# Ledger of designs, part 63: peptides against a protein of PDB entry 3B8E

Target 1, 230 residues: chain A of PDB entry 3B8E
Amino acid sequence: PFLIFIIANIPLPLGTVTILCIDLGTDMVPAISLAYEQAESDIMKRQPRNPKTDKLVNEQLISMAYGQIGMIQALGGFFTYFVILAENGFLPIHLLGLRVNWDDRWINDVEDSYGQQWTYEQRKIVEFTCHTPFFVTIVVVQWADLVICKTRRNSVFQQGMKNKILIFGLFEETALAAFLSYCPGMGVALRMYPLKPTWWFCAFPYSLLIFVYDEVRKLIIRRRPGGWVE

## One batch from the design tools (peptide; made by RFdiffusion4, then SolubleMPNN)

Design b1_p14_2_s2 (from b1_p14_2, 12 letters changed)
Fold by OpenDDE base, seed 5:
Order: C-alpha cells, then sequence, then structure tokens
Structure b1_p14_2_s2 (fold): chain B 230 residues (1-230), chain A 14 residues (1-14)
C-alpha cells in the first residue's frame, strides 16, 4: 500500500495506526495459532526430500506464493478504497497526483471528478473513512489466508477446521476490527471513522479468490508431486 | 457532503 502511495501520489489509503493494528493486533494471534495446527494427514506418505535441491526450490516457491497472496490482499484493500472515493465523487483517475493538493491545509477548493469543491476538513473525513474499510478488508482477506495456511498440500476440506486456537484467532481479529470500526472516539483517537456494515462484504470476493487460488495450487501439487508449484 | 458536514460537527462536539 505504501509503495503505491509513493508512486501514484494518491491520498493515503491506509493510515499508520491502521498498519500498527494489522501488525500487532490481527496478525499475532493467527500466527501463534498455526503453531498448534494438527499435522497433515499425508506427512507419512511423503517421499524423502532431496536435501541438496528440494530445500531451496521449496523455499522459493513458498515465498512466491505468500508474495502473491500479499498482492491480492493489497488489491482488495485498494479496491475498497477506490470504491469509497468514487462514491464520494473522486474517480480513480482523478486521484493520481492529487496527494499534494489533498494534504494542503490552505487549499479548500479541491475539485472532485464532478466539479464539487472539498474543504481540507471534508477531505480528511473521507480519507479517514477509507482507513477503516481498508483495515476491515484486510481482516476479511486474512480469514482466507489463515485458513489456507493450515496445510501445504491437503485441501482445507480434507484437513478440516479442528484447531480451536485458530478459530479463536479468527474471532479475535474480527472482534478487534469491529471494536476499531464502531467504538466511540476511534475517529479522533485512531483516525478510523465508523463503517457501514455493507463494507464488510466488499472484501468477500477477494477472500474467495485467495481461497480458490490456494486450493487450485494445492490441487496441482497433489496431482504433480515435485512440480514447480510446490 | 451533508453527511460529511454532520460528521464534522460531531467531531467538533467531542
Amino acid sequence: as target 1 above (230 residues)
Amino acid sequence: LEELQKRLEELRAQ
């Protein structure tokens, strides 16, 4: 998100506080939960790895897969960001290069895509209105990410959802998202304004995309053991 | 804009 902010010079899609909430709040408990996940049912059926070649290849492939998942997560957040700004009169093309004028406190006549003028205060309200949905989008996408991380080869449907700590992690991150989104004073304290409940559903297509992507990847691995996708 | 103005007033009241 921050790289796109620098390159495209768009209004800030994700605030620093929101990033901290992701890093410290939503990611820690899920990460711990993975340590308690049950072993895959196929571990005993795996052939011994070649220690000279398979380790390096597998590390690269895992890194690529997580990199791709991270990109899909970012795309989901940006989609929500662009939809909210478009609903408020700022089309995506108009946002390119707008950051300089957007952050200037002395410019109170920034025009949207329809010629409507926005004061600095109004612009900051809509910016902070984007932070919460972006955060919630990341949380919803992280549901899929956490679920797919349970296994490396087996489908989630085969492995099941037996890890109680993982389930607790999903509820914890969701509860944190709800708290940050709807608790009074969060707009002033964290620059996260209240979210319409409908925005929770905006991330679902991306969550589904990640889930389908990983299930297809795992299916390919099962059909072609030792292939380039492992 | 009307909704934003209302939100601004609410923020000023805090």
Scores: peptide ipSAE 0.017, ipTM 0.588, DockQ to the pose 0.041
Fold by OpenDDE base, seed 3:
Structure b1_p14_2_s2 (fold): chain B 230 residues (1-230), chain A 14 residues (1-14)
Amino acid sequence: as target 1 above (230 residues)
Amino acid sequence: LEELQKRLEELRAQ
């Protein structure tokens, strides 16, 4: 989010404090939960791997997969960002290069895509309104990410949801998201204004996309053991 | 534009 903010010179889509809440609050517990996931049912059926070559290849493949998932998460967040700004009169193309004027408190007549003038205060309200749903979108997408990461090869349906710690992680990140979104004072303290409940559902297609993507990937791995996709 | 103004007011009320 911050990189795109710099590169595209768009209004800030996600606050720094919110990013910290993601990295330290929502990601840690889920990551720990994966350490307690049950072994895959087929783990003992796998042939012995070469400890020198196969580990490195596996780490690279995992890193690539997480990189792809991370890109999808970012896309989901930016989707909500652009939708909110578009609903407030700022089309995506109009946001390019707008940051300089957007952040200038002395300019109170920044025009949107429809010629409406926005004061600095109004612009900041809209900007901070984007932070919360962006964060929530990431959390909702992380639900799918966490669930799919519990297995390497087996489908989630085959492995099941037996890890109570994983479930707790999902609850924790959701509770944190709700707290940051709706607790009084969060708008002032964290620049996260309350969002309409509808924004929670905006991320669901992306969560589903990640889930489907990984299930397809795992299906390919099961059909072609030892392939490059593994 | 009127709809946008209404939305802004709603946002301010939150």
Scores: peptide ipSAE 0.015, ipTM 0.559, DockQ to the pose 0.048
Fold by OpenDDE base, seed 4:
Structure b1_p14_2_s2 (fold): chain B 230 residues (1-230), chain A 14 residues (1-14)
Amino acid sequence: as target 1 above (230 residues)
Amino acid sequence: LEELQKRLEELRAQ
């Protein structure tokens, strides 16, 4: 998100504090879940025939899978961002290169895609209105990630502990999202304005996409053992 | 825009 902000010079889609909340609050739970998953897998599986090569392959595959999931998450967040800005008069094409004027407090006549002029205060309101739904979108997409982690393990015992960790993760992420979105003062403290409940549903197509992606991946793995998708 | 103005007024009232 931040890289695209720099490269495209678009208005800031996600605040620094919100990014920290994602990294510390949202991404940590899946990471812990994976760590427990590996530990359980290592306990239950017989020693791999070639521990060094199998570990390297697994690490690469996990890295690729998470990289792809991360890209889908970013796409989901940016989709929400562009939808919100479009609803407020800023079409995606118009946002390119707009950052400099957008962030300038002395420019109070920045035009939207329809020729309406926006004051600095108005621009910041719409920007901060984007931060919360972007964050919520990431959280909702993370639900799909957690569900995917549950389905990766074929072992009932592995699924059991994963289920508890997954459920805990889902509640934690949801509670954090609700807290940051609706707690009084968050708009001032974190520049995260309250969002309409409808924005929670904006991420659902992307969550579904991740779920479908993972199911297709698993199907390919089952049909072609040892393939590059494993 | 009206919603943004309303939010601005709410923020100023805080």
Scores: peptide ipSAE 0.016, ipTM 0.577, DockQ to the pose 0.041
Fold by OpenDDE base, seed 1:
Structure b1_p14_2_s2 (fold): chain B 230 residues (1-230), chain A 14 residues (1-14)
Amino acid sequence: as target 1 above (230 residues)
Amino acid sequence: LEELQKRLEELRAQ
């Protein structure tokens, strides 16, 4: 997200606080939960692959898969960002190169796509209004990510959700998202303004996309053992 | 929350 912000010179879609909340609040507990996840029934039954050749290939493929998932997560966040700004009069094409004027507090007449002038304060309000739903989008997408990470080859439907720590992690990140989104004063304290509950649902297509993507990937792996997708 | 959102919308409409 930050790279696109720099390259496209758009208003900042994800603030420092939201990044910290993702890194420290939403990722740590789930990561720990996955470490305590019960071993996949298939992993314990498999003979150790040649640790020198097969481990590297698997690590690369896992890295690619998670890299792709991360890109989908970012796309989900940016989608929410562009929708919010478009609803406030800033079309995506108009945002390109706008950052310099957007961040200048002395310019109080930045025009949107429809010729409406925006003060610095108004612009920052709408910018910070994007931070919260971006964060929420990441959390919702992470639900799918956490669920799919429980297994390497088996479907989520086969292994189920037995890890109480994982469930707690999902609850914790959701509770944190709700707290940051709806608690009074978060706009002032954390630059995370409240969002309409409908914004939670904007991320669901992306969460579903990740889920379907991983299930399809795992299905391919199960059907073609030793394939390039493993 | 609704009041805050309303205030936010009012600020944006300004």
Scores: peptide ipSAE 0.015, ipTM 0.480, DockQ to the pose 0.036

Design b1_p14_2_s3 (from b1_p14_2, 9 letters changed)
Fold by OpenDDE base, seed 2:
Structure b1_p14_2_s3 (fold): chain B 230 residues (1-230), chain A 14 residues (1-14)
Amino acid sequence: as target 1 above (230 residues)
Amino acid sequence: LEKKLEELLKKLEK
C-alpha cells in the first residue's frame, strides 16, 4: 500500500496508526492462533521424504501463498479507498500525482474530478475517512485468511472450526476494528474517523475471493499430490 | 520500514 502511495503520488490511503494497529493489533493474535491450530492428520502422518528439501519447498509455497494473500488484502484496501474517494468526487485517475497539492495546507482550491474545489481541511477529512475503512477491510479479509490458513490441504469444511484460540483471534481483531472505528475520540487521537456500517461489506467480495481461491488450491493439491501447487 | 517511510514523508512535508 505504501509503495503505491509513493509511486503514484496519491493521497495517503493508510495512516501510520492504522498500520501499527494492523501489525501489532490485528495480526498478532491471529498469527498466534494459527500456531495452536490442530494439525491436519494427513500432514502429521506423512514423514517428509527429504526433510531439507521438503521443508524448504513447503516454506517457499507458504511464503508465496501468504504473498498472494497479502496482495489480495492490499487490493481490497485500495478498492475501498478508491470507492470512498470516488464517492467524494475524486476518481482514481485524478488522484495520480495529486498528493503534493493534496498535502499542501496553503492550497485550498484543489479540484476534484468534477471541478469542485476542496479546502485543505475538507481533503484531510476525506483522507482520514479512508484510514478506518482500509483498516476494516484488512480485518474482514483477514477473517478469510485465518480460516483458510487453518489447513494446508484439507478444506475448511472438512477440518471445521475447532480451534478456540483462532475463534478468539477473530473476535479480538473484529472487536478492535469496531473499537477503533466507532469509539469517540478516535478521529482526533488516531486520525481514524467513524465508519458507516455499510463499509464493512466492501471487503466481503475479496474475502470470498480469497476463500474460493484457497479452496480451489487445496482441491487441486488433493487431486494432484506432488504437483507444482503443493 | 513503514515507520521510516512515514518519518521521511514528514520530513518532506516540512
Scores: peptide ipSAE 0.006, ipTM 0.299, DockQ to the pose 0.030; fails the geometry check
Fold by OpenDDE base, seed 4:
Structure b1_p14_2_s3 (fold): chain B 230 residues (1-230), chain A 14 residues (1-14)
Amino acid sequence: as target 1 above (230 residues)
Amino acid sequence: LEKKLEELLKKLEK
């Protein structure tokens, strides 16, 4: 998100503090939870593969999978960002190159896509209104990410939700998201304005997309052992 | 929500 902010010169989609909350608060517990995941039922029954070839392939696959999931997460966050700004009069095309004028405190007549002028204060309201939904979108997408990371090959439906620590991680990140979104003073302290409950659902299509993507990937791996997807 | 946001901004300006 920060790279796109720099490259596209768009208004800041996610605040630095919010990014820190994601990295330290929402990602850490899920990552730890994966260390306690039970081995896949089929992995432990398989004969040892060639340790030299399988390590390199596995690292590339993990890197690609995490890269692809990360891209889908970013797309989900940016989708929410663009929807919020569009609802407030700023179409995506108009946001390109707008950062310089957007962040200038002395410019109080920044025009939206419809010719409405926005003061600095009004622009900052809209910007900070984006931070919380973006954060929540990432958390909701992380639900799917965490769940799919339980297994490499087996469907989540086959492996089940046996890891209590993973389940705890899902509740923890959700509780943190709710706390940061709705606790009094978070708007002042973290520049995270209160979120309409409807915005929690904005990320659901992306969570579903990740889930479907991973299930399809795993299905292909199961049907075509040794394919390029494995 | 807009009223709450305006109040928050007023607090941030102080």
Scores: peptide ipSAE 0.000, ipTM 0.313, DockQ to the pose 0.039
Fold by OpenDDE base, seed 3:
Structure b1_p14_2_s3 (fold): chain B 230 residues (1-230), chain A 14 residues (1-14)
Amino acid sequence: as target 1 above (230 residues)
Amino acid sequence: LEKKLEELLKKLEK
């Protein structure tokens, strides 16, 4: 989100404190929970790991986390960001290059896509209104990410949801998101203004998309071992 | 695609 903020010169979609909450709060417990996941039903059919050549965190896992899934997460967050700004009169095209004027305290007549003038204070309110739903969108997408990471090739339906620590991680992540979104003072302290409950549902299509995508990928791997999809 | 990405990552580590 910060990279796109710099490259496109758009209003800041996600605050730095919120990013820290993702990196340190929401991601840590779920990641640890994966260490306690049950072995896949076919694990004994695989060759044993070569401790000299095979890392525990292989390039495939890195590719999944930072490549495909990470891109879908970013898209989900930005979708929410653009929807909120559009609802407030700022169409996506209008946001390009707007940052300079947006962040200028002396400009109190920044026009939206419909010619409505926005004061600096009003602009900052709408900017900070985007931070919370962006964060919540990431959390909701991370639910799907965590669930699909349970297995390498088996379907989640084959593996099941037996890991109580993973379930706890999902709960902790959700509870943290709710706390940051609705606790009094978070708007002032973290620049995360309270979120309308409806915004929690905006990420659900993306979570479903990730889930379906990974299940299809795993299905292809099972049907064509050693194929290009691996 | 994953294998190709693995190969790319291995090249970058080098």
Scores: peptide ipSAE 0.000, ipTM 0.194, DockQ to the pose 0.011; fails the geometry check
Fold by OpenDDE base, seed 1:
Structure b1_p14_2_s3 (fold): chain B 230 residues (1-230), chain A 14 residues (1-14)
Amino acid sequence: as target 1 above (230 residues)
Amino acid sequence: LEKKLEELLKKLEK
């Protein structure tokens, strides 16, 4: 997100506090929960990992985690960001290069795509209004990510949802998202302004996309063991 | 708080 912010020179879509809330608040418990997930039904049928040939972390895993899934998460966040700004009069094309004027407190007449002038304070409110739903979008997408990460090869439908810690993690991150989104004072304290409940649903297509993507991936792995998708 | 965190992060990155 921050790279796109720099490259496109758009208003900041995700604040540092929000990033920290993602990294420290939403990711830790779920990540730990995966360590306690029940073994796949076929795990005992697998041969032990060959330490000479099999790496614990391979390029494919890295590519999936950071390249594919991470990109989908980022796209989900940016989608929400662009939707919010568009609803407030700022079309995506208009945001390109706008950051300099956007962040200038002395410019109180920044025009939106429709010629409406925005004061610095108004712009910052809209910017910070994007931070919360971006965060929530990441959380909702992480639901799918956590669920899909339960298994390497088996479908989620085959593995089930038996890990109570994972379930707790999902509730924890959701509760944190709700707290940060709706608790009074969060706008002042964390620059996270309240969001309409409808914004939670903006992430659902991306959550579904990740879920479908991983299920398809796993299906391919099951049908073609040793393929490049594994 | 964000400004303070940014400052802290900048300090940690040094």
Scores: peptide ipSAE 0.006, ipTM 0.257, DockQ to the pose 0.020

Design b1_p14_2_s4 (from b1_p14_2, 9 letters changed)
Fold by OpenDDE base, seed 1:
Structure b1_p14_2_s4 (fold): chain B 230 residues (1-230), chain A 14 residues (1-14)
Amino acid sequence: as target 1 above (230 residues)
Amino acid sequence: LEELRKELLKKLEE
């Protein structure tokens, strides 16, 4: 997200605080939970592959798959960002190159796509209004990501939700998202303004996309063992 | 939520 912010010179879609909340609040507990997840039934029964060659290939494939998932997560966040800004009069094409004027506190007449002038304060409000839903979008997408990460090959329907720590992680990140989104003072303290409940649903298509993507991937792996999709 | 948003807006304008 930050790289796209720099490259496209758009208003900042994700603030530093939201990044910290993602890195420390939403990723840590799930990651720990996955470390304590019950072994996949097929993994324990699987003969150890050649530890030198097969490990490297698997690590590359896993890295690629999770890299793709991460890109989908980012796209989900940006989608939410562009929707919010478009609803406030800033079309995506108009945002390109706007950052310099957007961040200038001395310019109080930045025009939106419809010719409406925006003060610095108004612009920052709409920007910070994007930070919260971007964060929430990531959390919602992470629900799917966390669930699919439980297994390498088995469907989520086969593995189930047995890890209490994983479940706790899902609740923790959701509770944190709710707290940051709805607790009074978060806009002033953390630059995360209150979010309409409808914005939680904006991420659901992307969460579903990740879920479907992983299930299809795993299905292919099950049907074609040793394929490049592993 | 809209009231909270309005309050935050007011605080930012101060």
Scores: peptide ipSAE 0.017, ipTM 0.549, DockQ to the pose 0.036; fails the geometry check
Fold by OpenDDE base, seed 5:
Structure b1_p14_2_s4 (fold): chain B 230 residues (1-230), chain A 14 residues (1-14)
Amino acid sequence: as target 1 above (230 residues)
Amino acid sequence: LEELRKELLKKLEE
């Protein structure tokens, strides 16, 4: 998200506070939950691999998979951001290079894609309105991410949702998202304005995409053991 | 939400 912000010079899609909430709030409990995950049923049946070649390949493939998932997650957040701004009159093309004028307190006549002028205060409200949905989108996508991280090869449908700590992690991150989105004063304290409940659903296609992507990946791994997708 | 918005606007003017 930050790289796209620098390259495209768009209004800030994700605030520093929201980043901190992701790093400290939404990722910590899921990470702990994975430490207590039940061993994958097929791992116990797997023969020892060559420790020199297979370890390196596995590390590269895992890093690539997580990198791809992270990109899809970021795309989901940006999608929500662009939809909100478009609904407020700012089409994606118009946002390119707009950051300089957007952040200038002395410019009170920034035009949207339809010729409507926006004051600095109005622009900041719209910007902060984007922060909460972006955060919520990340949380919803993280539901799928957390579930898929449960196994390396087995389908989630085969492994099941038996880890109580994992389930607790899902509820914790959702509760945190709801608290940050709807608690009075969060707009002032964290620059996270309240979110319309409908925006929670904006992330669902991306959550589904991650889930489908990982299930397809795992299916390929099961069909072609030792392949380049592992 | 509208009240919160008004309060935030006041703080931004400060």
Scores: peptide ipSAE 0.016, ipTM 0.512, DockQ to the pose 0.039
Fold by OpenDDE base, seed 4:
Structure b1_p14_2_s4 (fold): chain B 230 residues (1-230), chain A 14 residues (1-14)
Amino acid sequence: as target 1 above (230 residues)
Amino acid sequence: LEELRKELLKKLEE
């Protein structure tokens, strides 16, 4: 998100504090879950025939899968961002290069896609209105990611402790999202305005997309063991 | 939530 913000010079889609909350709060639990899942898998699996090669392959595959999921997650967040800005009069094309004027406190006549002029204060309200839904979108997409992680290595039935960690992760992420979205003062402190409940559903198509993507990936792996998609 | 948003808007306008 931050890279796209820099490259495209769009208004800041996600605040730095929110990014930190994602990195420290939402991404850590999945990472722990994966680490735990790997440890359990290593306990249950016989020693790989070639530990070094198989480990490297698995690490590359995991990295690739996470990279792809991360991209889909980012797309989901940006989709929500663009939807909110479009609903407020800023079409995606108009946002390109707008950051400089957007962040300038002295410019109070920034025009939207429809010729409406926006004061600095109004622009910041809209920007901060985007931060919370973007964050929530990431959390909702991460639900799918966690569920995927649950199903990726072992069958759901074999994941006794893994399921508890995943459930805990889902709960923690949801609780954090709710706290940041609805706790009084978060709008001022974290520049995250309260979220309408409807925005929680904006991420669902992307969660579904991730789920479908992973199921298709798994299906391909099952049909073509040793393929590049593994 | 709407009231909270209004309050936040009011604070930003100050």
Scores: peptide ipSAE 0.017, ipTM 0.546, DockQ to the pose 0.034; fails the geometry check
Fold by OpenDDE base, seed 3:
Structure b1_p14_2_s4 (fold): chain B 230 residues (1-230), chain A 14 residues (1-14)
Amino acid sequence: as target 1 above (230 residues)
Amino acid sequence: LEELRKELLKKLEE
């Protein structure tokens, strides 16, 4: 999100505080939960790993964490961001290069896509209105991400939801998202303005996409063991 | 969102 903010010079889609909340508040418990995940049904049927040749961290896990899944998370967040700004009169194409004028407090006549002028205060309100639902979108996408990352090969339906720590992590991140979104004072303290409950559902298609994508991937792996998809 | 924005604007004016 921050990279696209710099490259495209768009208004800031996700605040630094919200990023910090993701990294320290949302991701910590889920990440720990994966360490306590029950082994896949077929792991114990495999030969022990060679500690000299086998990597402790699977390249697949790295790819899922920082590659494809991360991209889908970002896309989900940006989708929410663009929807909110479009509903407030700023079409995506109009946002390109707008940051310079957007962040200038002395310019109080920034025009939206429809010629409406926005004061600095109004612009900052809509910007901060984007932060909360972007964060919530990431949390909702992380539900799917966390569930799919618990296994390498087996379907979630095969492995099941036996890890109580994982379940706790899902509740924790959801509770944190609700707290940051609706607790009084969060708009001033964290620049996370409250959002309509409907925005919680905006990310559901992306969560479903991640889930379907990973289940298809795992299905391919099961049908073709040792393939390039692993 | 427009309703929310209006509410936020009112709060900022207080």
Scores: peptide ipSAE 0.015, ipTM 0.508, DockQ to the pose 0.042

